Peptides against a protein of PDB entry 6FBK. Designs and how they scored, part 9

Target 1, 90 residues: chain A of PDB entry 6FBK
Amino acid sequence: EDTGVRVELAEEDHGRKSTIALRLWVEDPKKLKGKPKDNGAIEFTFDLEKETPDEVAQEMIESGFFHESDVKIVAKSIRDRVALIQWRRE

## One batch from the design tools (peptide; made by RFdiffusion4, then SolubleMPNN)

Design b2_p18_3_s1
Fold by OpenDDE base, seed 1:
Structure b2_p18_3_s1 (fold): chain B 90 residues (1-90), chain A 18 residues (1-18)
Amino acid sequence: as target 1 above (90 residues)
Amino acid sequence: MVKYVKTEKRTFIVTPKP
């Protein structure tokens, strides 16, 4: 499903570390309920073993990147990318 | 110029949209 939010690896993944670097940005703002602050691309680390997409999405909302009404769509975007990365590692 | 946004758990690095 097209969430309007794109998430990609910010670095090459060798499948050796539990922590990865991700880059997230709004590709289609019309898919979001609220109007995000179009700050550009957001890069951050994500621990595949300890963290969840929902927690990180909540942090982004609290930081003012997105409206609270879009927490689920942001979390889904991160989750979908993380799943692909995990599958690729298998 | 990149912008750093820190939370209790991590740091977000924001690259402005061209």
Scores: peptide ipSAE 0.774, ipTM 0.944, DockQ to the pose 0.757
Fold by OpenDDE base, seed 4:
Structure b2_p18_3_s1 (fold): chain B 90 residues (1-90), chain A 18 residues (1-18)
Amino acid sequence: as target 1 above (90 residues)
Amino acid sequence: MVKYVKTEKRTFIVTPKP
């Protein structure tokens, strides 16, 4: 599924720590229900063991990066990338 | 100009779109 939101590693992952750096940005704003801030990218840390995509997405909503109606879309984008990273670590 | 947005749990580093 193409959410219109891209999430990539902001640093090389050596699989040695639970915290990773991610970079998120909007590729296709038409996929979002609300109009997001036109940012180039948003970089942040994510703890693979303690945090969830939904919680981080909610933080972004509360920070004003996205409309509340797009929380699930943002969460999915983060989840998809995290899943790939977890898979590569196995 | 890079912008920093701090929450209770983390800091978001925001880069402006060119």
Scores: peptide ipSAE 0.774, ipTM 0.944, DockQ to the pose 0.712
Fold by OpenDDE base, seed 2:
Structure b2_p18_3_s1 (fold): chain B 90 residues (1-90), chain A 18 residues (1-18)
Amino acid sequence: as target 1 above (90 residues)
Amino acid sequence: MVKYVKTEKRTFIVTPKP
C-alpha cells in the first residue's frame, strides 16, 4: 500500500552493518489522518537486528513529527522499506 | 539549515524543505 510516507536509504548499503541510515519524508499528506509537522526530510539510524519500526515511529510521534493517530502508517512505511533492504541482503 | 532532534535512543536530522 501507498502510505504517503516515503522511506529510503540515506547511505549506500553494503550489507555489512546491522545499522543503516534511513531518510523519511511525507510524499502525500492526504494519506495521513493527522496534519504532520512540515519538517522536511528526517534522517535517522536504524538497527536491523535490535529495533522495530513501531518503536521508531513512536519516537517520532513523541518528538512531534507526526500525530499519534498516524503511528501505524509511519511504522508501516519504515517496516516496508526495512523488509526490502533485508530481502536485498539475502 | 539542518536541525537536530535528540531522543533517548537516537538523533533525528531534519533537513527543511527548500
Scores: peptide ipSAE 0.774, ipTM 0.944, DockQ to the pose 0.747
Fold by OpenDDE base, seed 3:
Structure b2_p18_3_s1 (fold): chain B 90 residues (1-90), chain A 18 residues (1-18)
Amino acid sequence: as target 1 above (90 residues)
Amino acid sequence: MVKYVKTEKRTFIVTPKP
């Protein structure tokens, strides 16, 4: 599903640690219900074992990066990338 | 210039669009 939000690794993943660096940005703002701030690219760490995409997405909303109505679409974008990374580690 | 947004759980590093 094309969420309009892109998430990529901000570092090379060697599959040796549970924490990874991700970079997130809006590729197609028309896919979002609200109007996101012109933030640019957002880089952050994500613990594959302890954290959830929903929690991180909520943090972004609370920080003002996205409208509350887009929390699920942002979470999905992170989830999809995380799932792909975990699959590649197998 | 890079902007830092700190939350209780993490720090978001924002790189403005060119």
Scores: peptide ipSAE 0.774, ipTM 0.944, DockQ to the pose 0.751

Design b2_p18_4_s2
Fold by OpenDDE base, seed 1:
Structure b2_p18_4_s2 (fold): chain B 90 residues (1-90), chain A 18 residues (1-18)
Amino acid sequence: as target 1 above (90 residues)
Amino acid sequence: RKKRKFKVMSLEELEARL
């Protein structure tokens, strides 16, 4: 499902470490319930072993990037990308 | 709870890198 939120690697992944750099941005704001604060991209580190997409999405909301009603759509976007990265590593 | 570090990149900066 197209969430309207895009997540990509911010660096090349060689599968050498448990942490990856991700970049997230809104591609279609009409799919969000709230209005995103910025049109840019958010870069962050994600620990594949210790962190969850839901936790990161919640932290983005707490930081003011997204409305609380969009936590699940943001989390799904991160989850889907992380899954692809992990599948490519295995 | 430690505050997560988020780096905000402008659309212009992003386009310059792509």
Scores: peptide ipSAE 0.612, ipTM 0.874, DockQ to the pose 0.795
Fold by OpenDDE base, seed 5:
Structure b2_p18_4_s2 (fold): chain B 90 residues (1-90), chain A 18 residues (1-18)
Amino acid sequence: as target 1 above (90 residues)
Amino acid sequence: RKKRKFKVMSLEELEARL
């Protein structure tokens, strides 16, 4: 499903590290219930072994990037990308 | 809860990296 939120690798993944750098931005704001703050992109590190998309999404809400009503769609966007990365590592 | 570091990138900065 198209969440309207894009998540991509911010660095090349060689499959050696448990952490990856991700870049997240809103591609289609109409898909969101709230109005996110206008940011070009948000870059962050994600630990594939220790962290969850839901937790990271919650932290983005707390940081004021998105409205609480969009936590699940943001989490899904991260989850989908992380899953792809993990699948490709196998 | 531990505070996460987020780096906010402008469109201009993103374009400069390409």
Scores: peptide ipSAE 0.611, ipTM 0.873, DockQ to the pose 0.755
Fold by OpenDDE base, seed 2:
Structure b2_p18_4_s2 (fold): chain B 90 residues (1-90), chain A 18 residues (1-18)
Amino acid sequence: as target 1 above (90 residues)
Amino acid sequence: RKKRKFKVMSLEELEARL
């Protein structure tokens, strides 16, 4: 399902590190229940071995980027991208 | 728990990096 939230690699992934740099932004705000604070992109590191999309999404909520009602859609967008990255590494 | 570091990129900044 298209979440309206896009997540991409902010750097080339050579499959060597457990941490990756990601960039997240809203492509279709109509698919979110709340209004995102910013219309830009959020860059962050993600540890493929230690962290979860839900944790990161929750931290984004706590930081005020998204409304709490959108935590799951944000988490899903991260999860889907992370899964794709991991699949490509194998 | 330490706060996660988030870097906010403006559209202009993103376009400049393309």
Scores: peptide ipSAE 0.613, ipTM 0.875, DockQ to the pose 0.779
Fold by OpenDDE base, seed 3:
Structure b2_p18_4_s2 (fold): chain B 90 residues (1-90), chain A 18 residues (1-18)
Amino acid sequence: as target 1 above (90 residues)
Amino acid sequence: RKKRKFKVMSLEELEARL
């Protein structure tokens, strides 16, 4: 599913660390229910062993990047990318 | 809980890394 939110690695992944640097940005704002802030991209560290996409998405809402109604779509975007990264590691 | 650190990058900053 195309969420309109893009998530990519912000660094090369050698599969050695449990933490990865991710970059997130809105590619298609009309797919979101609320109006996100006009940011180029948001970079953050994600711990593959300890953190969840839902937690990170919620923290983005609390930081004001997205409306609360879009927490699940943001979480899905992160989850989908994380899954791909994990699959490439295996 | 501890406040998560988010780094906001402009398009210009992103292009500078290429």
Scores: peptide ipSAE 0.616, ipTM 0.878, DockQ to the pose 0.757

Design b2_p18_5_s1
Fold by OpenDDE base, seed 1:
Structure b2_p18_5_s1 (fold): chain B 90 residues (1-90), chain A 18 residues (1-18)
Amino acid sequence: as target 1 above (90 residues)
Amino acid sequence: KKKRKFKVLDKEKVLAEL
């Protein structure tokens, strides 16, 4: 379902490297249990071979971007985008 | 736990690029 959190590529993906640059931001704050600390878009790299959406989401919480109760919804938003990117590569 | 680098950008600017 729609998490209210959007994730997009920060760069053009040529499907040649295992790391990709992503941007994540809140589109619908009503879908979150807590209040995000920042109203901006978060840019970061993601290793398709070594990292998981849950790990990145946890790191975002630890950095103070989201409340701990929203870790799963943030992880899902990343997972859904990553899956889409991988499907397009194949 | 590993330290990840996060860069915060202006949302309006990001939306304009889409």
Scores: peptide ipSAE 0.699, ipTM 0.910, DockQ to the pose 0.827
Fold by OpenDDE base, seed 5:
Structure b2_p18_5_s1 (fold): chain B 90 residues (1-90), chain A 18 residues (1-18)
Amino acid sequence: as target 1 above (90 residues)
Amino acid sequence: KKKRKFKVLDKEKVLAEL
């Protein structure tokens, strides 16, 4: 499913640490139920071992980047990228 | 509750690095 939200590595991943830098931005706002904040991208760190996409998405909502109705779609976009990164590390 | 650090980048910055 195309979430309309892009998540990419903000740094090269050498697979040596559990923390990675991610960059998230809206590519297709029509896929979102609410109106996201007018930002180019959001850069943040993610601990592959300790954190969950749902928790990070909730924190983005609390920070005002997205509407609460879009928490699941944001979480999915993070989850999909994180899963891909983890799979590539194997 | 800890507040996560989010770095906000402008659109030009994002497009330049893609």
Scores: peptide ipSAE 0.600, ipTM 0.880, DockQ to the pose 0.768
Fold by OpenDDE base, seed 4:
Structure b2_p18_5_s1 (fold): chain B 90 residues (1-90), chain A 18 residues (1-18)
Amino acid sequence: as target 1 above (90 residues)
Amino acid sequence: KKKRKFKVLDKEKVLAEL
């Protein structure tokens, strides 16, 4: 499902470490219930072993990047990318 | 509570790398 939120690797993934750099941005704001900030992208590290998309999404809400009503859609966008990365690693 | 580090990039930089 198209969440309107895009997540990509901010670095090349060689599958050698549990931490990856991700970049997240809104491609279609109409898919969100709230009004996101007009930022280019948000870069952050994600630990594939210790962190979850829901936790990171909640931290983005707390940082003011998205409205609380959009926490699930943001989490889904991260989850979808992380799942793809993990699939490619195997 | 732990504060995660987020780096905000401008639109031009994002589009340049796509």
Scores: peptide ipSAE 0.599, ipTM 0.879, DockQ to the pose 0.747
Fold by OpenDDE base, seed 3:
Structure b2_p18_5_s1 (fold): chain B 90 residues (1-90), chain A 18 residues (1-18)
Amino acid sequence: as target 1 above (90 residues)
Amino acid sequence: KKKRKFKVLDKEKVLAEL
């Protein structure tokens, strides 16, 4: 499913550490219920072993990047990318 | 509750690296 939110690695992943750098940005704002601020690309670290996409998404909401109604779509975007990264590591 | 560090980058710069 196309969430309209893109998430990419901010670095090469050699599969050696549990933390990765990610970048997240809106490609299609029409997919979001709220109107996001033009926050460019958001870079952050994600611990593959300890953190969850829902947790990070909620923190983005609280930081004002997205409306609360879009927490799940943001979380899904992160989850989908993380899943791909983990798949490549196997 | 921990405050997560979010760094905002220029989207044009990010897209250029992809």
Scores: peptide ipSAE 0.700, ipTM 0.910, DockQ to the pose 0.847; fails the geometry check

Design b2_p18_5_s4
Fold by OpenDDE base, seed 4:
Structure b2_p18_5_s4 (fold): chain B 90 residues (1-90), chain A 18 residues (1-18)
Amino acid sequence: as target 1 above (90 residues)
Amino acid sequence: RKKRVFKVLDLEEVLKRL
């Protein structure tokens, strides 16, 4: 499902590390219940072994990037990208 | 818990690198 939120690798993934750099930005703000607080891209590290998309999304809300009502859609966007990355590593 | 580090980048610059 199209969340209107895009997540991409911020670095080339060689499949060697458990940590990856990701970039997240809003492509279609109409998909969000709240309005995003910034129009930039958010770059962050994600540990494939230790962290979850839900936790990272919640931390983005706490940092003020998104409204709390959009935590699940943000988490889904991260989850979908992470799933693809893990699939390609197999 | 320790606060996660988020780096905000210019979107146009990001799009050029895709």
Scores: peptide ipSAE 0.648, ipTM 0.888, DockQ to the pose 0.885
Fold by OpenDDE base, seed 2:
Structure b2_p18_5_s4 (fold): chain B 90 residues (1-90), chain A 18 residues (1-18)
Amino acid sequence: as target 1 above (90 residues)
Amino acid sequence: RKKRVFKVLDLEEVLKRL
């Protein structure tokens, strides 16, 4: 399902590191329950071995980027992209 | 646990590079 939140690699993935740089932004704010405070792209590092999309999403909420009601949709957007990246590494 | 670093970028700049 399209979450309305887009996640892309911020760097070329050579499949070597466990950490990757990601960028996340809202494509369709209508799919969010809350209103994001910013209209920018959020860049962050994600450790494929140690971290989970839910944890990162929760940290984004705590930082005030998204409303708490949207934690799962944000997490899903990260999860979906991470899955694609991992599949491409196989 | 240290606080995660989030960097906010200009969206127009990001979209131009996709």
Scores: peptide ipSAE 0.738, ipTM 0.922, DockQ to the pose 0.910
Fold by OpenDDE base, seed 3:
Structure b2_p18_5_s4 (fold): chain B 90 residues (1-90), chain A 18 residues (1-18)
Amino acid sequence: as target 1 above (90 residues)
Amino acid sequence: RKKRVFKVLDLEEVLKRL
């Protein structure tokens, strides 16, 4: 399902590190229940072995990027991209 | 827990590099 939130690699992935750099932004704000405060791209690191999309999404909420009602849609967007990255590494 | 670092970038700059 299209979440309206896009997540992409911020760097080329050579499959060597457990940590990756990601960028996340809103493509379709109508898919969100809340209104994001900024229209930028959020860059962050993600540890493929230690962290979960739900944890990162929750931290984005706490930082004020998204409304609490959108935590699951944000988490799903991260999860979907992480899955693709993992599949490419196989 | 440690506070996660989030860096906000200009979206136009990001999109033209895709």
Scores: peptide ipSAE 0.730, ipTM 0.919, DockQ to the pose 0.889
Fold by OpenDDE base, seed 5:
Structure b2_p18_5_s4 (fold): chain B 90 residues (1-90), chain A 18 residues (1-18)
Amino acid sequence: as target 1 above (90 residues)
Amino acid sequence: RKKRVFKVLDLEEVLKRL
């Protein structure tokens, strides 16, 4: 299902490092319960071995990017992209 | 919890590169 939140690689993935750079932005704000304050793209590093989408999403909430009611949809968007990246690595 | 670094970029620039 389309979360309305888009996540893309911020750099080429050669499948060598456990960390990847990601960019996340809201493509369809109607899918979110809250209203994001910013319309920019959030760039961050994600450790495929140590971190989880849910943890990162929660940290985004704490940073004020999204309302807490949207933590799961944000986490899902990250999870879906991470899964795709991992599938391509195999 | 360890504080994560988030960098905010102009969406217009990001979309141009896709």
Scores: peptide ipSAE 0.725, ipTM 0.918, DockQ to the pose 0.831

Design b2_p18_8_s4
Fold by OpenDDE base, seed 3:
Structure b2_p18_8_s4 (fold): chain B 90 residues (1-90), chain A 18 residues (1-18)
Amino acid sequence: as target 1 above (90 residues)
Amino acid sequence: MVVIRFDRKTKKVTRREV
């Protein structure tokens, strides 16, 4: 499903490192329940082997980027992109 | 265009206009 949140690689993935750089931004704010603090792209790292999309999403909420009611939609957006990256590596 | 660097270890946030 279209979450309205877009996640992309912030760097070229050579498939060698477990840690990748991602960029996340709101493409369609109407799909979110709350209003995001910033209107920009959030760059962050993600460890494909050790971390989960839900944990990262929760950290973003705690840092004030999104409303708590949108944690799952943010997590799903990260999860979907991570899955695609992993599939491309295989 | 705003780019926000979110350091998840320290929770530090850096915002810059690009």
Scores: peptide ipSAE 0.795, ipTM 0.954, DockQ to the pose 0.926
Fold by OpenDDE base, seed 1:
Structure b2_p18_8_s4 (fold): chain B 90 residues (1-90), chain A 18 residues (1-18)
Amino acid sequence: as target 1 above (90 residues)
Amino acid sequence: MVVIRFDRKTKKVTRREV
């Protein structure tokens, strides 16, 4: 489903390392329960082998990017993109 | 457009207008 949050690769993925760079931004703010702090693209790293979308989403909320009520929608957005990246690697 | 770099190790946030 369309979460209103978009996640894309911030770099080209050659499938050589477990850590990737991602970019996340709100495409449709009406789909979020809270109002995000910034209206920009958040660039961050993600370790495909060691980290989970839920943990990363929680870190973003703790840093004030999103309201706590939106943790699951943010996590889902990251998860969906990460799954696609992993599937393309296999 | 704003680009926000979030260093997850240090929790440092940097913002740049592009």
Scores: peptide ipSAE 0.794, ipTM 0.954, DockQ to the pose 0.923
Fold by OpenDDE base, seed 4:
Structure b2_p18_8_s4 (fold): chain B 90 residues (1-90), chain A 18 residues (1-18)
Amino acid sequence: as target 1 above (90 residues)
Amino acid sequence: MVVIRFDRKTKKVTRREV
């Protein structure tokens, strides 16, 4: 499912560290219920072993990047990318 | 283009136009 939110690696993944750098941005704002505060790419870290997409999405909401109604769509976008990264590491 | 660095540990947000 196309969430309208794109997530990519912000660095090369050598498959050794549990922590990775990600970049997230809105590609199709029409798919969001609210209007995001920024129109830029958000760079952040993610621990593949300790953290969850839901928790990170909640933190982004709390920081004001997205409307609370879009927490699940943001979480899904992160989850989908993280899953791909994990599958490629296997 | 705007790049937003979000330090989740400190909650610090840095916005830069590039």
Scores: peptide ipSAE 0.793, ipTM 0.954, DockQ to the pose 0.905
Fold by OpenDDE base, seed 5:
Structure b2_p18_8_s4 (fold): chain B 90 residues (1-90), chain A 18 residues (1-18)
Amino acid sequence: as target 1 above (90 residues)
Amino acid sequence: MVVIRFDRKTKKVTRREV
């Protein structure tokens, strides 16, 4: 499912640490219910062992990056990338 | 391109043009 939100590694992943750097940006704003605050790439860390995409997405909402109605689509975008990273580590 | 560094620990946001 294309969320219109893209998430990529902000650094090379050697599969050695649980914390990774990610970059998130909106490719298709029409897929969002609200209008995001910025038109840039958000760089943030994510702990593969301790954190969840939903909680991180909620933090972004609370910080004003996205409309509250888009929390699930943002979370899904993060989840999909995280899953891919984890699969490649196996 | 604008890069927005979101420090989730401190909730600080830094914006930079790159």
Scores: peptide ipSAE 0.795, ipTM 0.954, DockQ to the pose 0.873

## One batch from the design tools (peptide; made by RFdiffusion4, then SolubleMPNN)

Design b2_p19_1_s4
Fold by OpenDDE base, seed 4:
Structure b2_p19_1_s4 (fold): chain B 90 residues (1-90), chain A 19 residues (1-19)
Amino acid sequence: as target 1 above (90 residues)
Amino acid sequence: RKRIRESLKRVPLEEARAA
C-alpha cells in the first residue's frame, strides 16, 4: 500500500551493523490526516535488533513531526523499508 | 507531553532526494 511517506537509507548498508541511518519524508500529503508544518526530511537512526517501527513513529509524533492520527501510516512506512532492508541482508 | 528523540533531525528535502 502506498502510504505517501517515503523512507530511504541515508547511508550505504553493508549488512554489518544493527543500527542504520534512515531518512523519512512526505511525498503525498493527501495520504495523511494531519498537516505537517515542514516538508523537510527527517533523518534518524534505527536499531534493527532493538527498535520497532511503531515505537519510532510514536517518538516522531511526540517530537511534533506528525499528528497523532498518522502514527500508523508513519509506522507502516518505516516497517516496509526496514523489511526490505532485512530481506536484502539475507 | 512532548518527547524528543535524540537521533531525529531535519535535513533539506533536496539533500535527501539526491542521496
Scores: peptide ipSAE 0.574, ipTM 0.890, DockQ to the pose 0.586
Fold by OpenDDE base, seed 2:
Structure b2_p19_1_s4 (fold): chain B 90 residues (1-90), chain A 19 residues (1-19)
Amino acid sequence: as target 1 above (90 residues)
Amino acid sequence: RKRIRESLKRVPLEEARAA
């Protein structure tokens, strides 16, 4: 499902590190319930071994990047990209 | 407890789209 939130690698993935740099931004704000005040991209590190998309999404909510009602859609966006990255590493 | 993720930072959308 298209979440309207795009997540991409911020660096080339050589499949060596457990930590990767990601960038997340809203492509289609109509798919979000909240209205983010800033449309810039969010760059962050994600530990493939220690972190979960839900936890990271929740931290983004608590930091004020998204409305709490959008936590699941943000988490799904991260999850989907992380899954693709992990599959490519196999 | 409000948790702040230190790794979060804003970057220009143009840079993100180009990557």
Scores: peptide ipSAE 0.576, ipTM 0.892, DockQ to the pose 0.625
Fold by OpenDDE base, seed 5:
Structure b2_p19_1_s4 (fold): chain B 90 residues (1-90), chain A 19 residues (1-19)
Amino acid sequence: as target 1 above (90 residues)
Amino acid sequence: RKRIRESLKRVPLEEARAA
């Protein structure tokens, strides 16, 4: 399902490091319950071994990037991209 | 786990789309 939130690699992934640089932004704001003010992309590092999509999404909520009602959709977006990256690493 | 809040930063959408 299209979450309306896009997550992409911010750097080349050689499958060597446990951390990856990602960029997340809203492509379709209609998919979100909240109304994010800033439409810029969020750049962040994700540790494939220590972090989870849900935890990262929650951090974004706490940082004020999204409304708490959208934590699950944001988490799903990150999860889907991370899963794809991990699948390609295998 | 890592404190993600400290690593979050905004970047221009145009830059993100072009990467």
Scores: peptide ipSAE 0.570, ipTM 0.891, DockQ to the pose 0.776
Fold by OpenDDE base, seed 1:
Structure b2_p19_1_s4 (fold): chain B 90 residues (1-90), chain A 19 residues (1-19)
Amino acid sequence: as target 1 above (90 residues)
Amino acid sequence: RKRIRESLKRVPLEEARAA
């Protein structure tokens, strides 16, 4: 399912670190309930062993990046990318 | 409102799309 939010690696992943750098941005704002004022990408680190997409998404909401009603769509976007990265690591 | 965690930062969209 297309969330309208894109998440990509901000660095090459060689499968050795538990922490990865990601970039997240909105491709289709019409799929969000809120309207973020900034259209820049968000770069952040994600600990594959200690963090969850839901927690990170919530932090983004609390920091003002997204409306609280969009926490799940943001979390899903992160989750889907993280899962893909983990699968590629085997 | 909670402060942005240290790892969160804005980067130019053009840069992100090109990477």
Scores: peptide ipSAE 0.574, ipTM 0.893, DockQ to the pose 0.584

Design b2_p19_3_s3
Fold by OpenDDE base, seed 4:
Structure b2_p19_3_s3 (fold): chain B 90 residues (1-90), chain A 19 residues (1-19)
Amino acid sequence: as target 1 above (90 residues)
Amino acid sequence: KVKVRRKFKRLSIEEARKL
């Protein structure tokens, strides 16, 4: 599924630590709450052992980055990237 | 409503293109 939201590593992953730096950017400006003029990316860390994509997505909504209706799309985008990272580590 | 951790940083396009 093409969510229109992209998540990438913000650092090289050597598979040594549980915390990774990620960057999220949105292709569809309609998904951005408040229409920020500068839509470069949102940088954040993700703990592969302690956090879930849904929790992080919810925090992004509460922070005002996205509309509440897009929480599942954001969560899915994070989940897809995290799953890929975990797959590459195995 | 979840407790928000102040961990999100909005980057410029120029910053986002750099690792």
Scores: peptide ipSAE 0.662, ipTM 0.901, DockQ to the pose 0.740; fails the geometry check
Fold by OpenDDE base, seed 1:
Structure b2_p19_3_s3 (fold): chain B 90 residues (1-90), chain A 19 residues (1-19)
Amino acid sequence: as target 1 above (90 residues)
Amino acid sequence: KVKVRRKFKRLSIEEARKL
């Protein structure tokens, strides 16, 4: 599934710590709530052991980055990247 | 309702291209 949302590492992953830096950007401007001046990626940290993509996505909605209707798309995009990172660590 | 507990940093396009 192509969500139109991209999530990448904001740092090199050496597989040593549970917290990673991620960047999320959206290819469809309609998915962004409002008209931010800075329309680049959203950078944030994610704890691979304690946090979930759904929780982070909900926080992004509450912060005003996305519409509530897009929470599952955002969560999936984060989940897919996190799963890939965890897979590569194994 | 989920409380926001983290910082989300909006980067410019130029900043986002840097690693």
Scores: peptide ipSAE 0.665, ipTM 0.902, DockQ to the pose 0.757
Fold by OpenDDE base, seed 5:
Structure b2_p19_3_s3 (fold): chain B 90 residues (1-90), chain A 19 residues (1-19)
Amino acid sequence: as target 1 above (90 residues)
Amino acid sequence: KVKVRRKFKRLSIEEARKL
């Protein structure tokens, strides 16, 4: 599924830390709330042991980055990247 | 409602392309 939201590593992952740096950018401008001038990536850390994509996505909504209706799409995008990272760690 | 920990940083396109 093409969510229109891309999530990538913001650092090299050597599989040594539970926390990873991620960058999320939106290819579909309709998903961005407020049409910010600075529409570059959103950088954040994700704790593979303590956090969930759904909770992080909800925090992004509460922070004003996205509409409530897009929370699951954002969460899925994060989840898919996290799953890939975890797969590569195995 | 989820409490925001204010961990998000919006990067410019130029900044985002550095890595």
Scores: peptide ipSAE 0.663, ipTM 0.900, DockQ to the pose 0.719
Fold by OpenDDE base, seed 2:
Structure b2_p19_3_s3 (fold): chain B 90 residues (1-90), chain A 19 residues (1-19)
Amino acid sequence: as target 1 above (90 residues)
Amino acid sequence: KVKVRRKFKRLSIEEARKL
């Protein structure tokens, strides 16, 4: 499904680290909370072994980036990218 | 309730367009 949220690698992945840099941006403006001056991507690290997309999405909401109703959409977008990265590493 | 433990960096559009 098209969540309106996109997640990409923020670095070249050589498959050597358990942590990766990701960037998340929103195509649907109503999914963004507030009116940030810098409305580009959100950059963050993700531990492929220890962390979950749901936990990260919840942290983003607590940080004020998204509405609580969009937590599962954000989590899905992160999950889909993480799954693709893991697939390419295998 | 989830505690925020990570650093989220908001990039400008220009920064986001390049690695």
Scores: peptide ipSAE 0.664, ipTM 0.903, DockQ to the pose 0.784

